# Peptides against a protein of PDB entry 3NZW, part 80

Target 1, 212 residues: chain A of PDB entry 3NZW
Amino acid sequence: TTTLAFRFQGGIIVAVDSRATAGNWVASQTVKKVIEINPFLLGTMAGGAADCQFWETWLGSQCRLHELREKERISVAAASKILSNLVYQYKGAGLSMGTMICGYTRKEGPTIYYVDSDGTRLKGDIFCVGSGQTFAYGVLDSNYKWDLSVEDALYLGKRSILAAAHRDAYSGGSVNLYHVTEDGWIYHGNHDVGELFWKVKEEEGSFNNVIG
Target 2, 222 residues: chain B of PDB entry 3NZW
Amino acid sequence: QFNPYGDNGGTILGIAGEDFAVLAGDTRNITDYSINSRYEPKVFDCGDNIVMSANGFAADGDALVKRFKNSVKWYHFDHNDKKLSINSAARNIQHLLYGKRFFPYYVHTIIAGLDEDGKGAVYSFDPVGSYEREQCRAGGAAASLIMPFLDNQVNFKNQYEPGTNGKVKKPLKYLSVEEVIKLVRDSFTSATERHIQVGDGLEILIVTKDGVRKEFYELKRD

## One batch from the design tools (peptide; made by RFdiffusion4, then SolubleMPNN)

Design b2_p15_7_s4 (from b2_p15_7, 10 letters changed)
Fold by OpenDDE base, seed 5:
Order: sequence, then structure tokens, then C-alpha cells
Structure b2_p15_7_s4 (fold): chain B 212 residues (1-212), chain C 222 residues (1-222), chain A 15 residues (1-15)
Amino acid sequence: as target 1 above (212 residues)
Amino acid sequence: as target 2 above (222 residues)
Amino acid sequence: ARAFVAAALEAAFAA
């Protein structure tokens, strides 16, 4: 798995691959590793597919309950804390989760929290999470600027996941791309790596380790 | 050391069509190299036009299916005989599986039916309840033999339009029920040839708006 | 028992 999220002047970019594995077996190439909690809040999944899918869906329910009780959307801080508190209760039980909670509230603006099954909860501007995270960081860190245009930011997110899909055997399938703004998240499509790779290679003149 | 899990082999396969879905399974039940039964059905009609199979350790599979059937029963009691939708069934099964997260059901679960728009639907689950709606899925012993075939023949992976220099993919389209049945039969006959835990019989449950139909075909008995 | 459970969990999908 490779997931990433970063803040920039235009909001948040979230990009993820779609491969699931069971050992050497590619279990799926079409996994939805972004959980759409509400129109303004996203969760990403890395680690155990069931652990992430189950508990982030549960988180969605908790967030909805918050809205019903408090008559306003839950903050990204609070949502991420709920998840963090939950996994901490299971500490030592063997949950495997590396998640990012990404969203927008009027109070916080665009916000990203990293939450994992070790009990770590971090607010930050840039995170890559999963077995391919270092590959994604290599591209993301080398090109990231706060002042990226929306177009460039979207491309950078997509391109970073592509790099990870290329090098990490446990990542691949497609890139799912999101842009989070004050108006909520916008889905920017599913980009099959089999097609995207060649397109990027041709347009950039990159990936010269592969003969076209 | 006592192993709480067994492995009863077998293979299951689901394919969704436009207005139908199929869930098929062989009828062989084995332990190690011994055939326990040549006809032990593992695909079940659970009501509300939902068919289900949980393949792997049969004791766990049977338990899970029984629990789900009971869930359907209580859903009717609690919601004025409302039909359980396939997506709701999938969510329910996730909870059944994840409820045993720390002592999992050792099974690969597939359900098939129609979604609320009348479109064919197949959902597959890992042992602890991650699930995904897919056009096709193979599970069980010979899944590794069948799934790549389905990738190619259902989702047309690695197929391109002739004369396009590999730049235009073969377009996706729904398969007819007849085409799907052919693929299922070819899948299982082929798997039977290459996997000792697959064979004897093939039972196919076909879900349409008119209900569930069953078909049976002989497989090699070696 | 834990060892066998762990083995069973290897069949779970990793993302």
C-alpha cells in the first residue's frame, strides 16, 4: 500500500493506490483505500484491510452521531482522536492500521491527522503511509511547495503514488485521487497504473529504467 | 499442538451480470488427501434473493452461513419483513466476520444477488471482514488458478482492440447468463484438472429478479 | 492457539 496526503495553498491532496495482497498473492487491484466519511472528511487505509475498513466505517458512524448531537460537523481533530482512542484500547491486540484523517472544518481549515495502531496521532502537512511510503516521499518531497497550483498539486499526488506503484511490489493497480477544499472533497478519478505509467513516461521523459 | 482450524478444500466463484449474478462451488469436501464427500453443497440460498458461500474450513463456513441466515430472519422480524438489500447484507456479514477478529472464521466468503437497481452484484470478504463489490471473484483452493482467468475473460484484462497498437483496450461489457455459465464451467473443469481439492460436482446458483435457480454439473471424480 | 490464529490472519488482505 501507498497512501499520501498533503496540505498546500489550495487545500489538501489525497492520493492512494488500490492493491491488496495476501502474501505473494495479489488479492485485489481495485481496493478503495479512501473511506469517504462525510462530504468534508476522508480516511485513508494502510495495513490490515479489514481493520481499517471496519474501524473507519465505525468512525463515520461516530462522526454522524456527533453531528446529530452537536448540530455541527465534527472537527478533524476530534474525529482523529476518536479513532486514536479506539485503537489505543486495542493496543497489543494486534490491530494493524496506518491511517490519515483528512478534512475541512471552518474552525480548523484543511487538516490532516496521522493515526496508527501503535497509538500515534500526529497533525501535519505531509504524510505518506504504507509499504511504499518512502518511494512516494522521494517524489513528493522533491517537488512539494506550499504554493503549488491545484493542477500541479493533483499531479504531484498522482505522480508520487505512481512512483511507489512502480517500485513497491505491494502497491499498484490504480491511483485514486482527491482534492479537499472548503466546499468538501472532490474525487479526481481512478487512474490505472498500466496506462498512467506510460503516459507519464512519455510526457516527462521519466522512468528511463524501463524501455518503452 | 492442537490446530483449531481445518481445511476442507473446494473452490467457489461469483460473477455478476447486468441483471443477474451467479455463485458457483464445487461439491468436493476433503481433509488432507482424503475425500470426505463428493457431494457436499457449499453455496446456499439465504433468502431475499441472496446466495452465500464461505469456503475454507467447513465448520467455520457453516457456522457463518447459519448466523447470516439467522440475521436475515431477525431483520424481517425487526423491520416489518423488509427485504434485506445485498449491500446491507454485505455490511452485516462484515460484522459477523469482524466480531471474531481475534479468532477468525477461516473462510473466504462470497455473496451474490441483485442490487437495489436490479443490477447483478458480487461481494467478497476476507476472513476478518474486509469486503468489496466486484464483477467477479474466485475463492478457495483453486482461486489462484481461476482468478487470473476471470481477469481476462470477465474484465477483459490484457485484451486490446486489433490494429490499435495496444492503445485501445477491449471495451468492458456485461456477459450474458449463457456466457457466464460457460466461463464458470470452464473454470471449474480446468481447476479440477490441476487441483486435487476441486472436483466431483459443480453447483451453480443463478440469481435473477425471478429468484434463485440451481444448476448442477458433473466434474471429474478422480 | 495464538500461532494458528496468526497463521489464519495471513489469509487476511493487507492494504
Scores: peptide ipSAE 0.417, ipTM 0.844, DockQ to the pose 0.238; fails the geometry check
Fold by OpenDDE base, seed 4:
Structure b2_p15_7_s4 (fold): chain B 212 residues (1-212), chain C 222 residues (1-222), chain A 15 residues (1-15)
Amino acid sequence: as target 1 above (212 residues)
Amino acid sequence: as target 2 above (222 residues)
Amino acid sequence: ARAFVAAALEAAFAA
């Protein structure tokens, strides 16, 4: 798996691959590793698919209950804390989760929290999570600027996942791409790695380790 | 040391069509290298036009299916005989599976039916309850033999329009029930040839708006 | 039983 999220002048970019594995077996090429919690809040999944899918869906329910009780959308800080508190209660039980909670509230602005099953909760501007994270960081860190245009930021997110899909055997399938703004998240499509690779190679003159 | 899990072999396969879905399974039940039964159905009609199979350790599979059937019953009691939708069934099964997260049901689960728009639906689950809606899925002993075939023949992976130099993929289209049944039969006959845990018989449950129909075909009894 | 449970979890999908 490779997931990433980063803040920039235009909000948040979230990009993830779609491969699931069981050992050497490719279990799926079409896994939805972004969970849409509400129109303003996203969760990403890395690690155990069931652990992430189950508890982030549960988180969605908790967030909805918050809205009903408080008559206000939950903050990204509070949402991520709910998840963090939950996984901390299971510390030592064997949950496997590497998640990012990404969203927008008026009070916080665009916000990213990293939450994992070790009990770590971090607020930050840039995170790559999964077996391919270092490959994604290599591209993302090399090209990241706060002042990226929305178009360039979307491409950078997509391109970073592509790099990870190329080098990490456990990442691949497609890139799912999101842009989070003050008006909520916007889905920017599913991009098959098989097609995207050749397109990028041709347009950039990159990936010269592969002869077409 | 006591092993709480067994492996009863077998293989299951789901394919969704436009207005139908199929869930098929072989009828062989084995332990190690011994055939326990040549006809032990593992695909079940659970009511509300939902068919289900949980393949792997049969004791766990049967337990899970029974729990789900009971869940359907109680859903009717609690919600004025409302029909359980396939997506709600999938969520329910996730909770059944994940409820045993730390002592999992050792099964690969597939359900099939129609979604609320009347379109064919197949949902597959890992042992602890991650699930996904797909056009097709193979599970069980010969899944590794069948799934790549389904990728190619249902989802048309690695197929391109002639004369496009590989630039245009073969377009996706729904398959007819007859075409799907052909693929299912070819899948299981092929798997039977190469896997000792697959064979004897093939039972196919077809879900349409008119209900569930069953078909049976002989497989090699080797 | 813990060892066998762990083995069963290896069949779970990893994202």
Scores: peptide ipSAE 0.419, ipTM 0.844, DockQ to the pose 0.235; fails the geometry check
Fold by OpenDDE base, seed 3:
Structure b2_p15_7_s4 (fold): chain B 212 residues (1-212), chain C 222 residues (1-222), chain A 15 residues (1-15)
Amino acid sequence: as target 1 above (212 residues)
Amino acid sequence: as target 2 above (222 residues)
Amino acid sequence: ARAFVAAALEAAFAA
């Protein structure tokens, strides 16, 4: 798995691959590793697919309950804390989760929290999470700027996941791309790695380790 | 050390069509190298036009199916006999599976039916309840033999339009029920040839708007 | 039975 999220002047970019594995077996190439918690809040999944899918869906329910009780959308901080508190209660039980909670509230603006099953909760501007995270960081860190245009930011997210899909055997399938703004998240499509790779290679002159 | 899990072999396969879905399974039940039964159905009509199979450790599979059937019953009691949608069924099954997250049901679960728009739907689950809607899925002993075949023949993976130098993929298209049945039969006959835990009989449940139909075919009994 | 449970979990999908 490779997931990433980063803040920039235009909001948040979230990009993830779609491969799931069971050992050496490619279990799926079409896993949705972004959980749409609500129109303004996304969760990403890395680690155990069931752990992430189950608890982030549960988180969505908790967030909805918050809205009903408080008559206000839950903050990204609070949402991520709910998840963090939950996984911390299971510490030692064997949950495997590396998640990013990404969202926008008027109070916080665009916000990203990293939450993992070890109990770590971090707020930050840039996170890559998963077995391919270092590959993604290599591209992302090399090209990231706060002042990226939305178009360039989207491409950078997509391109970073592509790099990870190329080098990480546990990442691949497709890139799912999101842009989060004050108006909520916008899905920017599913990009099959098999097609995207060749397109990017041709347009950039990159990936020269592969002969077409 | 006591092993709480067994492996009863078998293989299951789901394929979604445009307005139908199929869930098929062989009827062989084994333990190690011994055939326990040549006809032990593992694909079940659970009501509300939902068919289900949980393949792997039969005791766990049976337990899960029973729990789900009971869940369907209670859903009707609690919601004025409302039909359980396939997507809601999938969510429910996730909870059943994940409820045993720390002592999982040792099964690969597939359900099939129609979505609320009448389109064929197949949902597959890992042992702890991760689930995904897919056009096709193989599970069980010979899944590794069948799944790549389904990738190629259902989703047309690695197929390109002739004369395009691999630049144009074969377009996705729904298969007819007849074509799907052919693929299922070919899948299981092939799997039976190469896997000792697959054989004896093939039971196919076909879900349409008109209900669930069952078909049975003999497989090799060796 | 932890070892067997762990083995069962190996069949779970990893993202």
Scores: peptide ipSAE 0.421, ipTM 0.850, DockQ to the pose 0.238; fails the geometry check
Fold by OpenDDE base, seed 1:
Structure b2_p15_7_s4 (fold): chain B 212 residues (1-212), chain C 222 residues (1-222), chain A 15 residues (1-15)
Amino acid sequence: as target 1 above (212 residues)
Amino acid sequence: as target 2 above (222 residues)
Amino acid sequence: ARAFVAAALEAAFAA
């Protein structure tokens, strides 16, 4: 798996691959590793697919209950804390989760929290999570600027996941891309790696380690 | 040391069409190298036009199916005989599976039916309840033999339009029920040739708006 | 035993 999220002047970019594995077996190429919690809040999954899918869906329910009770959208801080508290209760039980909670509230602005099954909860501007995270960081860190245009930021997110899909055997399938703004998240499509790779290679003149 | 899990072999296969879905399974049940039964059905009609199979350790599979059937029953009691939708069934099954997250049902689960728009639907689950809707899925002993075949023949992976120099993929299209049944039969006959845990018989459940139909075919018995 | 449970979890999908 490779997931990433970063803050920039235009909000948040979230990009993820779609491969699931069971050992050396490719279990799926079409996994949805972004959970759409509400129109302003996203969760990403890395680690155990069931652990992430189950508990982030549960988190969605908790967030909805908050809205019903408080007549106000839950903050990204509070949403991530709910998940963090939950996984901490299961510490030592064997949950495997590496997640990012990404969203926008009037109170916080665009916000990213990293939460994992070790009990770590971090607020930050840039995170890459998964077996391919170092590959993604290599591209992302090399090109990241706060002042990226929305177009360039979207491309950078997509391009970083592509790099990870190329090098990490456990990442691949497609890139799912999101842009989070004050008006909520916008889905920017599913980009099959098999097609995207050649497109990027041609347009950039990159991936010269591969002969077409 | 006591092993709480067995492995009863077998293979299952689901394919969704435009207005139908199929879920098929062989009828062989084994332990180690011994055939326990040459006809032990593992694909079940669970009501509300939902068919289900949980393949792997048969005791766990049967338990899971029974629990789901009971869930359907109580859903009717609690909601004035409302039909359980396939997507709701999938969510329910996730909870059944994840409820045993720390002592999992040792099974690969597939359900098939029609979605609320009347389109064919197949959902697959890992042992602890991660799930997704797919056009096709193989599970069980020979899944690794069949799934690549389905990738190629249902989703047309690695197929390109002739004369395009590999630049235009073969377009996706729905298969007819006849085409799907042919693929299912070819999948299982092929798997039977190369896997000792697959054989004896093939039972196919076909779900349409008119209900569930069953077909049976003999497989090799060696 | 937990060892067998762990083996069962190896069949779980990893993202």
Scores: peptide ipSAE 0.417, ipTM 0.838, DockQ to the pose 0.237; fails the geometry check

Design b2_p15_8_s1 (from b2_p15_8, 7 letters changed)
Fold by OpenDDE base, seed 4:
Structure b2_p15_8_s1 (fold): chain B 212 residues (1-212), chain C 222 residues (1-222), chain A 15 residues (1-15)
Amino acid sequence: as target 1 above (212 residues)
Amino acid sequence: as target 2 above (222 residues)
Amino acid sequence: PVPPPPPPVPGFRTL
């Protein structure tokens, strides 16, 4: 898996691959590694597929209950804390989760929290999570600027996942891309890595280690 | 050291069509190198036009299917005989599987049916309840032999329109029930030739708006 | 004391 999220002047970009594996077996190329918790809140998945899918879906239910009880959308801080508190209770039980909770509230603005199964909870502006994270960071860190246009930021997210899909055997399939603003998240499509690779190679003159 | 799990072999396969879905399984049941049965069905009609198979350790598979059937019964009691939708069934099965997260059912589960729009639906599960809706899925002993074939023949992977120099993919289209049955039969006959845990018989459950029908075909009895 | 988790079951999907 490779997932990433970063803050910039235009909000948050979230980009993820879609491969699942079981050892050397490619279990799926079409996994949804982003859960849409509500129109303003996203969760990303890395690690055990069932652990992430089950508990992030549960988190969605807790967030909805918060809205019903409090008559206000849950904060990104509170949502991420609920998940963090839950996984911390299971510490040592063998859960495997590397998650990002990304969203926008009027109180917080655009916000990203990293949460993992070790009980770590971090607020930050840039995270890459998964087996391909270092490959994604290589591209993302080298091109990141706060003042990126929305178009350039979307491309950078997509391009960083593509780099990871190219180098990490456990990442691939497609890139799912999101832009989060004050008006909520916007889905920016599913981009097949096979097609995207050749397009990017041609347009950039990159990936010269691969003969066309 | 005691191993709580067995492996009863076999293979299952689901394919969704436009207005139908199929779930197929061989009827061989094994332990190690011994055939326990040449006809032990592992694909079940669970009611509400949902078919289910949990392939791997048969004791766990049977337990899971029984629990799901009971869940359907209670759903009717609690919700005025409302039909359980395939998506709700998938969520329910996730909870059944994940409820044993720390002593999992050693099974690969596939369900098939129609979604609320009448479109064919196949859902696949890992042993702990991650699930995905797919057009096709193979599970069990010969899944690694069949799944790449399904990628090519159902989802048309690595197929391109002639004369486009690989620039235009073969368009996705739904397969007819007859085409799907052909693919299922070819998959299982091929798997039987290369895998000792697959053979004897093939049972196919076909789900349509009119209900569930069954077809049976002989496989190699080696 | 929480008993150690049982050994991993083959077939788990990893992301």
Scores: peptide ipSAE 0.382, ipTM 0.802, DockQ to the pose 0.074; fails the geometry check
Fold by OpenDDE base, seed 5:
Structure b2_p15_8_s1 (fold): chain B 212 residues (1-212), chain C 222 residues (1-222), chain A 15 residues (1-15)
Amino acid sequence: as target 1 above (212 residues)
Amino acid sequence: as target 2 above (222 residues)
Amino acid sequence: PVPPPPPPVPGFRTL
């Protein structure tokens, strides 16, 4: 897996691959590694597919209960804390989760929290999570600026996942791309890595380690 | 060292059509190199136009299917005989599987049916309850032999329109029930030739708006 | 009490 999220002047970009594996077996190329918790809140998945899918779905239920009780959307801080508290209770039980909770509230603005099964919870502006995270960071860190246009930021997110999909055997399939604004998340499509790779190579003159 | 899990072999396969879905399984049950049964069905009609198979360790598979059938029964009691939708069934099965997260059912689960729009649906699960809706999935012993074939013949992977220099993919289209049955039969006959844990018989459950029908075909008995 | 880690079972999907 390779997932990333970053804050910039235009909000948040979230980009993820879609490969799942079982050892050397490619279990799926079409996994949805982003859960749409509500129109303003996203969760990303890395690690055990069942652990992430089950508990982030559970998190969605807790977020909805908060809204019903408080008559207000849950904060990104509170949503991420609920998940962090849950996984911390299971510490040592063998859960495998590397998640980002990304969203917008009027109180917080655009916000990203990293939460993992070790009990770590971090607020930050840039995270890459998964087996391909270092490959994504290599591209993302080299080109990131706060003042990116929305178009450039979307491309950078997509391009960073593409780099990871190229180098990480456990990442691939497609890129799912999101832009989070004050008006909520916007889905920016599913980009097949096979097609995207050749397009990017031609347009950039990049990936010269591959002949074609 | 004691291993609480067995492996009863076999293979299952689901394919979704436009207005139907198919879930097929061989009828061979084995332990190690011994054939326990040449006809032990592992694909079940669970009611509400949902068919289910949990392939791997048969004791776990049977337990899971029984629990799900019971869940359907209670769903009717609690919700005024409301039909359980295939997506709700998938969520329920996730909870059944994940409820044993720390002593999992050693099975690959596939369900098939129609979604709320009447479209064919196949859901596949790992042993701990991750699930995905797909157009096709193979599970069990020969899954690695069949799944690449399904990628090519159901999802038309690596197929391109002639004369386009590989720039235009073969368009996705739904397969007819007859085409799907042909693919299922070819998958299992081929898998039987290359895997000792697959054979004897093929049972296919076809789900349509009119209900579930069953077809049976002989496989090699070697 | 925290449950024990799951036994190694092949077929788990990893993201």
Scores: peptide ipSAE 0.387, ipTM 0.803, DockQ to the pose 0.073; fails the geometry check
Fold by OpenDDE base, seed 1:
Structure b2_p15_8_s1 (fold): chain B 212 residues (1-212), chain C 222 residues (1-222), chain A 15 residues (1-15)
Amino acid sequence: as target 1 above (212 residues)
Amino acid sequence: as target 2 above (222 residues)
Amino acid sequence: PVPPPPPPVPGFRTL
């Protein structure tokens, strides 16, 4: 897996691959690694597919219950804390989760929290999570700036996942891309890596390690 | 070291069509190199136009299917005989599987049916309840032999329009029930040739708006 | 109490 999220002047970009594996077996190329918790809040998935899918779905329920009880959308801080508290209760039980909780509230603005099964909870501006994270960071860190246009930021997110899909055997399939603003998240499509790779290579003159 | 799990072999296969779905399984049940049964069905009609198979350790599979069938029954009791939708069934099965997250059912689970729009649906599960809706999935012993074939023949992976220099992918299209049955039969006959845990018989459950139909075909018995 | 980790089961999907 490779997932990333970053804050910039235009909000948050979230980009993820779609491959699932079971050892050397490619289990799926079409996994949704983003849960849409509410119109303003996203969760990303890396690690055990069932652990992430189950508990982030559960998190979605908790966030909805919060909204019903408090008549206000849950904060990104609180949502991430709920998940963090949950996984911490299971510490040592063998859960495998690397998640980002990304969203916008009026109180917080655009916010990203990293939460993993070790109990780590970090607020930050840039995270890459998964087996391909270092590959994504290589591209993302090299091109990131706060003042990116929305278009450039979307491309950078997509491009970073593509780099990871290229180098990480456990990442691939497609890129799912999101832009989060004060008005909520916007889905920016599913981009098949097989097609995207050649397009990017041609347009950028990149990936010269591949002869095509 | 004691292993609580057995492996009863076999293979299952689900394919969704436009307005139908199929779930097929061989009828061989084995332990190690011994054939326990040449006809032990592993694909079940669970009611509400949902068919289910949990392939791997048969004891776990049977237990899971039984629990799901019971869940369907209670769903009717609690919700005024409301039909359980395939997506709700998938979520329920996730909870059944993940409820044993720390002592999993050693099975690959596939369900098939129609979604609320009448479209064919196949859901596949890992042993601990991750699930995905897909157009096709192979599970069990020969899944590694069949799944790449399905990628090619159902989802047309690595196929391009002739004369386009690989620039135009073969378009996705739904397969007819007849085409799907052919693919299923070819998959299982081929798998039987190359995998000792697959054979004897093939049972195919076809789900349409009219209900569940069963077809049976002989496989090699060697 | 935290349940013990299960024995490894082949087929778990990882992301």
Scores: peptide ipSAE 0.384, ipTM 0.798, DockQ to the pose 0.073; fails the geometry check
Fold by OpenDDE base, seed 3:
Structure b2_p15_8_s1 (fold): chain B 212 residues (1-212), chain C 222 residues (1-222), chain A 15 residues (1-15)
Amino acid sequence: as target 1 above (212 residues)
Amino acid sequence: as target 2 above (222 residues)
Amino acid sequence: PVPPPPPPVPGFRTL
């Protein structure tokens, strides 16, 4: 898996691959590694598919309950804290989760929290999470600027996942791309890595280790 | 060291069509190198036009299917005989599986039915309850032999339009029930030839708007 | 960070 999220002047970009594996077996190329918790809040998935899918779905329920009780959308801080508290209760039980809770509230603005099954909860501007995270960071860190246009930011997110999909055997399939703004998240499509790779290679003159 | 799990072999396969879905399984049940049964059905009609199979350790599979059937029953009791939708069934099964997250059911679960729009639906689960809706999925002993075939023949992976220099993919299209049955039969006959844990019989459950029908085919009994 | 894989029950999907 490779997931990433970063804050920039235009909000948050979230980009993820879609491969699931069971050892050397490619279990799926079409996994949704982003859960749409609500129109303003996303969760990303890395690690155990069931752990992430189950508990982030549960988180969605908790977020909805918060809205019902408090008559206000849950903060990104609170949502991430709920998940963090939960996984901390299971510490040592063998949960495997590397998640990012990304969203926008009027109070917080665009916000990203990293939450993992070790109980780590971090607020930050840039995270890459998964087996391909270092590959994604290599591209992302090299090109990231706060002042990126939305278009450039979307491309950078997509391109970073593509780099990871290329180098990480456990990442691939497609890139799912999101832009989070004050108006909520916008899905920017599913980009098949096979097609995207060749397009990017041609347009950039990159990936010269592969002869086309 | 205590190993609570067995492996009873077998293989299952789900394929979704436009207005139907198929879930098939062989009827062989094994332990190690011994055939326990040549006809032990592992694909079940669970009601509400949902068919289910949980392949791997048969004791766990049977337990899971029974629990799900009970869940369907209770759903009717609690919700005025409302039909359980396939997506809700999938979520329920996730909870059944994940409820044993720390002592999992050692099974690959597939369900098939129609979604709320009447479109064929196949959902596949890992042992701990991750699930995905797919057009096709193989599970069990020969899944690794069949799944690549399904990628090619159902999802048309690595197929391109002739004369396009590989630039135009073969377009996706739904398969007819007859085409799907052919693929299922070819899958299982091929798997039977190459995997000792697959054989004896093939039972296919076909889900349509009119209900569930069953087809049976002999497989090699070697 | 990469979370550890779930306990090695064959068939667990890892993202």
Scores: peptide ipSAE 0.378, ipTM 0.810, DockQ to the pose 0.087; fails the geometry check

